# Peptides against a protein of PDB entry 7RZF, part 41

Target 1, 358 residues: chain A of PDB entry 7RZF
Amino acid sequence: PFQEEHLKQLYKIVPIKDIRNLYVTFPIPDLQKYYKSNPGHYLGHLIGHEGPGSLLSELKSKGWVNTLVGGQKEGARGFMFFIINVDLTEEGLLHVEDIILHMFQYIQKLRAEGPQEWVFQECKDLNAVAFRFKDKERPRGYTSKIAGILHYYPLEEVLTAEYLLEEFRPDLIEMVLDKLRPENVRVAIVSKSFEGKTDRTEEWYGTQYKQEAIPDEVIKKWQNADLNGKFKLPTKNEFIPTNFEILPLEKEATPYPALIKDTAMSKLWFKQDDKFFLPKACLNFEFFSPFAYVDPLHCNMAYLYLELLKDSLNEYAYAAELAGLSYDLQNTIYGMYLSVKGYNDKQPILLKKIIEKM
Target 2, 358 residues: chain A of PDB entry 7RZF as posed
Amino acid sequence: PFQEEHLKQLYKIVPIKDIRNLYVTFPIPDLQKYYKSNPGHYLGHLIGHEGPGSLLSELKSKGWVNTLVGGQKEGARGFMFFIINVDLTEEGLLHVEDIILHMFQYIQKLRAEGPQEWVFQELKDLNAVAFRFKDKERPRGYTSKIAGILHYYPLEEVLTAEYLLEEFRPDLIEMVLDKLRPENVRVAIVSKSFEGKTDRTEEWYGTQYKQEAIPDEVIKKWQNADLNGKFKLPTKNEFIPTNFEILPLEKEATPYPALIKDTAMSKLWFKQDDKFFLPKANLNFEFFSPFAYVDPLHSNMAYLYLELLKDSLNEYAYAAELAGLSYDLQNTIYGMYLSVKGYNDKQPILLKKIIEKM

## One batch from the design tools (peptide; made by RFdiffusion4, then SolubleMPNN)

Design b1_p10_8_s2 (from b1_p10_8, 8 letters changed)
Fold by OpenDDE base, seed 3:
Structure b1_p10_8_s2 (fold): chain B 358 residues (1-358), chain A 10 residues (1-10)
Amino acid sequence: as target 1 above (358 residues)
Amino acid sequence: MSPWPPVPTI
């Protein structure tokens, strides 16, 4: 485990690749025994959230961060880490102190709101869906994985333990939140901009780095992180499927899409799943416009329209993806293509939102 | 202690 002398440290690391990353790491207790409540997953879900009022949304709005991942990471037996990792922009590399301040402001928001049972329930439902409809893995990989996790879980639960949440434990969520403090932080910045500015070399990989103590004034700024009014808890995810009914195969089911509607303005083909028997569908729409590709101006307008439409749909994209829904929008030489894929139960909701933005 | 995480020297 890290000792106190290893906390409040900044590492400036020179990568081989031209990458800019920030790692904010907190030592946390071993949460393995709490897998049924998984408080680290709860916090990772919120800290790593990409919806409106999220940490990522604010950091992206400032042009500092491209992506964010938050969650628990295994350490050794008896301890874990909670890590917030971000992909930095060039501008974000100049604002690392401010980025970390925003992280602590978001963590402070989570403390102020307290543990939310509805968020736990969403995580539980998402994980239950993921377990129930889990794809077949390669047997060799799967058996090796299961053999590994048998060290951590009872034999009876070994298949479910990584997925199925059972217990809402607000006390454990608070316990982990109490470890996410500036006094417990380890910061690593990865950038080529540190080339020639390092004084140490890592023994195994020859990675050049510099280690510095984080100034007490900076730690104090992070400790005094206020409530940023831009941070909000996510809204309830309306895309989480609740109906998994598989309709009986029609007697006249064709092996190919059948034309079930033909009108002057639309054709509709349908193919029932006769192979997988999953509560999933693929909706594909081709919109035809004689103007879409008539000249370079119209082509560029059609492109710009789709980029703006995609941007306007970003508020739903992450929530839909979490729920196992996806959409795709593409320009075609004839107009536009839309696909909506995933669990059929909530596809009408996503489709409606897409059409309302169009 | 090596700064963890090891930056993948990829």
Scores: peptide ipSAE 0.013, ipTM 0.476, DockQ to the pose 0.051
Fold by OpenDDE base, seed 5:
Structure b1_p10_8_s2 (fold): chain B 358 residues (1-358), chain A 10 residues (1-10)
Amino acid sequence: as target 1 above (358 residues)
Amino acid sequence: MSPWPPVPTI
């Protein structure tokens, strides 16, 4: 485990590739024995959330961050890390201290709200869906993975242990949150902007870096992180499927899409799944407009419209994706194409939201 | 990638 001398450290690292990354790392206890509650996954779900009022949403609004990942990472037996990793913009590289302040403001929001059983239940449901409808893996890779995880989980649970949550443990969530403090932080900034400004070389890879102590004033600033009123817990994910019923095959099921509706304004084709027997559907809509490609102006307007529509749907996109729903919007020479894919149970909800934004 | 049901031809 890191000693006190290894905490409150800043690493400036020169990458080979032109990348800008920030890693904010906290040492945490080994959570492996708590896999049934998985408090690190709970926190990773919230800290890594991309919806409105999330850490990422605010940092994106500032133009500082492109992507954010939060979660537990294995260290060695007896300790783990919680890591928040962000892809930095050029502007974000100038605002690293403020980005980390926002991270601590969000963590402070999580402390103020306390552990939420409904969030745990959503994580449980999402993981249960992921397990139940897990894709077939290549046997060689799967066997090797299972053989590895047999060291960590009971034989009876080895297939389920990485997925199925069983116990809501608010005490463990709080315990991990208590480790996510400025006094426990290790910061790494990865950027080519540090080239020629480093004083150390890593032994194994020859990576150039500089190690600095984070100033006590900066640590104090992060310790005094207030509640930022822009941060909110996510809303309940309405896209989580609850019905997995597979309808029986129709007696006259055609191997090809059948035209089931023909009107002056619409044609509808339907094909029942006769191959996969999954509680999933693909809805595809082609919208025709004589104006879509009539001239360069209309073409550009149709493009801009779809970009604006996509932007307006971002609030739902992440929650839908988590629940195994996706949509795609494309310009066509005839108009626009919409595809909605995923678990059929909540597709009508997503489709309705798309149509309401259109 | 998860298999998807057949897509209607439009």
Scores: peptide ipSAE 0.007, ipTM 0.451, DockQ to the pose 0.033
Fold by OpenDDE base, seed 1:
Structure b1_p10_8_s2 (fold): chain B 358 residues (1-358), chain A 10 residues (1-10)
Amino acid sequence: as target 1 above (358 residues)
Amino acid sequence: MSPWPPVPTI
């Protein structure tokens, strides 16, 4: 485990690849024994959330960060890490202290709101869906994975332990949040901009780096992180499927799509699934417009329209993706194409939101 | 779960 001398450290690392990354690392207790409540997953879900009022949403709005990942990582036996990793823009590389301030403001928001049972329930439901409808893995890889996992979980639970949440433990969530403090931080910045500015070389890989103590004034700035009114808990995910009924195969089911509606303005083709028997559907819409590709101006306007439409749908995209729904919007020479895929139960909700933005 | 990028060995 890291001692006090290993905390409040800044590492400036020179990568081989042209990448800009920030790693904010906190030593945490071993959470393995708490797999049924998984407090690190709860915090990772919130800190790594991409919706409105999230940490990522604010950092993206400033042009500092492209992507954010938060969660627990295995350490050595008897301890773990909680890591917040971001992909930095060139501008974000200049604002690392302010990015970390925003991280602590978001963590302070989580402390102020306290543990939310409804968030735990959503994580439980999402993980249960992911387990129930998990794709078949290659036997060799799966067996090797399970053999490794048997060191951590009972034999009876080894298949479910990574997925099934059973117990809401607010005490354990608070315990982990209490470790996510500026006095416990380790910061690594990865950028080629540190080339020729390093004083150490890592022994095994030859990675050039510089190690510095984080100034006490910077630590105090992060300790005094105020509540930022831009940070909010996510809204409930309306896309989480609850109905998994598979309709019986019709006696007259054709191996090909059948035309079930033909009108002057629309044709509808339907094919029941006779192969996979999953509570999933694929909805495909082709919209025809005589103006979509009439000239270069109209073609560019149709392109810009879809880019604006996609941007206007970003608020739903992440929540839909978490729930195993996806959509795709493409320009065609005849107009546009829309595809909606995933669990059939909540597809009408996503489709309605798309059509309301169109 | 987004796969954690390999944390560079610090």
Scores: peptide ipSAE 0.007, ipTM 0.470, DockQ to the pose 0.156
Fold by OpenDDE base, seed 2:
Structure b1_p10_8_s2 (fold): chain B 358 residues (1-358), chain A 10 residues (1-10)
Amino acid sequence: as target 1 above (358 residues)
Amino acid sequence: MSPWPPVPTI
């Protein structure tokens, strides 16, 4: 495990590729024995959330970060890490200290709100869905994976242990949150901008880097992170499916889409699934407008409209994706195309939100 | 001590 002398360190790393990344790493206890509650997954879900009031949403609004991932990572036997990783913009590379301040403000928000059982329940439900409807993997890879995880889980649980949550453990969530402190931080900044400014070479890969102690003033600044009123817990995910009923095949089920509605304003084609028997659907809508492609101006207006519509739907996109729903919006020479895919139970909710924004 | 996280051969 890292000792105190290994904490509060900054690494400036030169990549081979032109990338800008920030890794904020905290040593944490080995959470493997707590797989049934998985407090690191709970925290990763919140810290890595992309919805309104999230850490990512605020950092994106400042133009500093493109993507964010939070979660536990394996270390060596007897310890783990919690890592917050962000893809930095060029501007974000200049604001690393402030980005990390915002991370600690969000962590402080999580401490102030305390562990939320409803968030755990959402994680449990999402993981249960992911397990239940898991796609077939390539046997070779799957067998090798299972053989590896047999070292960590009981034989009877080896298939479920990575997915099925059983216990809400607020004490363990708080224990992990207590490790996410500035005094425990290890920071790595990856950028080509450090080329020629490094003094060390990594032994195995030859990676150029510089190691510096983080100034005590910066640590103190992060320790005094206040509550930022822009940070909020996510709202409940309304897209999580709860009904997985597979309807029986209709007696007149056709192998091809059948025209089930024909009106002056709409045609509807339907095909029941006769192959996969999954609680999933694909809804495809083609909207026709004689104005969509009549001239270059209207074409550009139709394009701009869809880009604005997509932007206005971003608030739902992440929550829908987590729940196994997706949508796609495209311009056509005839108008617009909308596709909604995933678990059929909550598709009407997503569809309604899309149509209300249109 | 190697930098952490292990710099992937990026």
Scores: peptide ipSAE 0.012, ipTM 0.473, DockQ to the pose 0.050

Design b1_p10_8_s3 (from b1_p10_8, 8 letters changed)
Fold by OpenDDE base, seed 3:
Structure b1_p10_8_s3 (fold): chain B 358 residues (1-358), chain A 10 residues (1-10)
Amino acid sequence: as target 1 above (358 residues)
Amino acid sequence: MSPWPPRPTL
């Protein structure tokens, strides 16, 4: 386990590739025995959330961060880590202290709101869907994985343990959240900008790095992180499927799409799934406009329209993706293409939102 | 304990 001497440390690391990354790491207790409640997943879901009022949304709005991942990672036997990893912009590299301040402000928001059973229920439902409709893995890889996790889970639960949440444990969420403090932090910044500014070389890979103590004033600044009013808990995910009914194959089901509607303004083709038998659909729309590609101006306007439309849909994109829904929007020489894919139950909701923004 | 070197992006 990390001793106190290993905490409040900053590592400046020179990568081989031109990358800019920040790793904010907290040592946490071994949570393996709590797999049925998985408090680290709950916190990872919220800290790693990409919706409005999320940590990532705010850091993106400042131009400091491109992506964010939050979650538990396995350590050595008897301890784990909680890691917040961000991809830094060039500007974000100059604001690392402020980025970490925002992380602690968001963590403070989670403390202030307390554990939310509805968030746990969403995680439970999402994981149950992921388990139920899990794709077939390559047998060799899957067997090796299962053999590995047999060290951690009962034989009866080995297939379900990584997915199925059973118990809401607010006490464990609070326990993990209490470890996410500035006094327990380890920071690593990965950037080529540290080239020639390092004093150590890692023994195994020859990675150049510098280790510094984080100043006590900076630790205190993070400890005094206030509630940032821009941070909000996510709204309930309306895209989580609840109906998984698979309709019987129609007697006249064709191996190819059949034209089921033909009008002056629209043609509708339909093909029932005859192979996978999943509660999923693919909705594809081709919109035709004689103006879409008539000249360079209209082409650029159609492009700009689509980019603005995509931007306006970002508020739903992440929640839809979590729920196993996706959309795609493309300009065509004839107009626009829209695709909506995933679990059929909530596709009408996503489609409606797309059409309302159009 | 060696700081976990950032896994070299293989």
Scores: peptide ipSAE 0.012, ipTM 0.516, DockQ to the pose 0.050
Fold by OpenDDE base, seed 2:
Structure b1_p10_8_s3 (fold): chain B 358 residues (1-358), chain A 10 residues (1-10)
Amino acid sequence: as target 1 above (358 residues)
Amino acid sequence: MSPWPPRPTL
């Protein structure tokens, strides 16, 4: 385990690739025995959330961060890490202290709200769906993975242990949150901008780095992180499927899409799944406009319209993706194309939201 | 054991 002298450290690392990353790492207890409640997954889900009022949303709005990942990572035997990793912009590289302050403000928001059973239930439901409809893996890789995880889980649970949540443990969530403090932080900044400014070389890969103590004044700033009113818990994910009924094959089911509606304004083709028997659908819409490609101005207007539409849908995109839904919007020479894919149960909700923004 | 510098996941 890290001792006190290993905490409150800043590492400036020179990458081989032109990348800008920030890693904010906290030593945490070994959570392996708590796999049925998985408090690290709960916290990773919230800290890594991309919706309105999320940490990422605020950091993106400032132009400092492109992507964010939060979660537990295995360490050595008897301890783990909780890591918040962000992809930094060039501007974000100048604001690392402020980015970390925002992380602690969000963590403080999580402490103030306390553990939410509904969030745990969403994680449980999402993981149950992911398990139930898991794709076939390559046998060699799958067998090797299972052999590895047999060291951590009972034989009877080895297939389910990584997915199925069983117990809401607010006490364990709070316990992990209590470890996510500035006094326990290890920070790594990865950027080529540190080239020629390092004093150490890593033994195994030759990675150049500098290690510095984080100033006590900076630690104190992070310890005094207030509640930022921009941070909110996510809303309930309305896209989580609950109905997985597979309808029987129609007696007149055709091997090809059949025209089931023909009007002056619309044609509809339908093909029932006769092969996979999954509670999933693909909805494809082609919208026709004689103006979409009539001249360069209209073409650019149609393009701009779709970019604005996509931007306006970003609030739903992440929640839909988590729930196994996706959409695609493209310009065509005839107008626009919309595709909605995934679990059929909540596709109408996503489709409605898309159409309401159009 | 010196704490390993955080491996940048390449």
Scores: peptide ipSAE 0.013, ipTM 0.517, DockQ to the pose 0.059
Fold by OpenDDE base, seed 4:
Structure b1_p10_8_s3 (fold): chain B 358 residues (1-358), chain A 10 residues (1-10)
Amino acid sequence: as target 1 above (358 residues)
Amino acid sequence: MSPWPPRPTL
């Protein structure tokens, strides 16, 4: 495990690719034995959340970060890491200290709210759905994966252990949160801007880097992270499917979409799934407007409308995606195309929200 | 223990 001398360190790393990344790493205990509660997944879900009031939402609003990933990673034997990784903008590269401050403010918010059983339940439900409807993998890859994970899980649980949550353990969540402190931090900044400013070369890959101690003043600033009122826990994910009923195949099921509604204003085609037998649907809508492509102005207006619509739907996109729903909005020469795909149970909710924003 | 430089995610 890292000793105190390995903590509160900043690494400036020169990448081969033109990338800007920040890694905020915390040494944590080995959580492998707690796979049934998976406290690191709980924290990763919240810290990595993309909804309103999330860490990412705030960092995006400032133009500092494009993407954020939070979660546990395997370390060497007997310890793990919790890592918050962000893709930095050019501006974000200048605000790394403030980005990390916001991370600690969000972590402080999680401490203040305490472990939430409903969040655990959502994670449990999402993982159960993912397990139940897991796609078939290539046998060779799957068997090799299973053989690997047999080192970590009982034989009886090896298929389920990566997915099924069983135990809400607020104590373990708090234990991990207690490790997510400035005094336990290791920071790595990856940017080409450090080229020619490094003094070390990594032995294995030849990666150029500089190691610096994080100033005590900066550590103290992060230790004094207040509650930022912009940070909120996510709302309940209304898109999590609960009904997985597969309707019987209709006797007159056609191999092609059948026209089931024909009106002056709408045509509806329907095709029942006769192949996959999944509780999923694909809803496709073509909206026709004689004005959509009548001239360059209308074309641009139609484009701008869709961009604004997409932006207005961002609040739902992440929650829908987590729940195995997706939507797509495209301009067509005739108007607009909308697709809603995924688990059919909550598609009407997503569709309603889309229509309400239109 | 060699400082584990963060592996650049290739």
Scores: peptide ipSAE 0.015, ipTM 0.541, DockQ to the pose 0.059
Fold by OpenDDE base, seed 5:
Structure b1_p10_8_s3 (fold): chain B 358 residues (1-358), chain A 10 residues (1-10)
Amino acid sequence: as target 1 above (358 residues)
Amino acid sequence: MSPWPPRPTL
């Protein structure tokens, strides 16, 4: 376990690659025995959320961060870490203290709201879907993985333990959340900007780094993190599938798409899945406009329109992706292409959201 | 033993 002398430390690390990363690490108890409730996954889901009012959304709006990952990581036997990792912009590298302040403001928001059973239920449902419709893995890799996790889980649960949540444990969520405090923090900043400014070399990889104590005033600033009114819990994910019924194959099912509707303004082609038998669909729309490619101005306007449309859909993109839905928008020489893919149950909801923004 | 050298590779 980390001793007090190992906490409140800042590491400035020189990477080989031109990367800018921030790692905010908290030592936490070993949560392995709590796999049925998985409180670290609950917190990782919220801290790592990308929707409106999320930590990432705010940090992106500042131009400081590109990506964010939050979650538990295995340590040695008997302890784990909770890590928040962000990809820093050049500007974000100058605002690391403020980025970490925003992290603690979001954590404070989670404390203020308390554990939410509906969020746990969404995590449970998402993981159940992921388990039920898990893709085939390469047998060698899968067998090796299963053999490894047999050390941690009962034989009867070894296939389900990483996916199936069973118990809502608000006490464990609060316990982990209580470890996510400034007094327990270890910060690592990875940037080439520290080249020639380091005083230590890591023994195994020769990585150059500098270790510094985080000033008490900075720790105090993070301890006094207020509730930032921009942070909100995510809304319920409307895209989580609940119906997985496979429709029977039609007797006249063609091996090719059949034209099922032909009008002056639209043609509709349909092919039933006769191969995979999954509760998934692919909706493809091609929109035709005589103006799409008439001249360079119209081409650029069509491009800008799609970029604006994509930007306006970002609020739904993450929630849809979590639920196994995706969309794609592309310019074509004829106009616009839209694709919606994934579980068929909630595709109409996503499609409606797209059309409402168009 | 100096604890965890920052493993930059998450």
Scores: peptide ipSAE 0.014, ipTM 0.528, DockQ to the pose 0.071

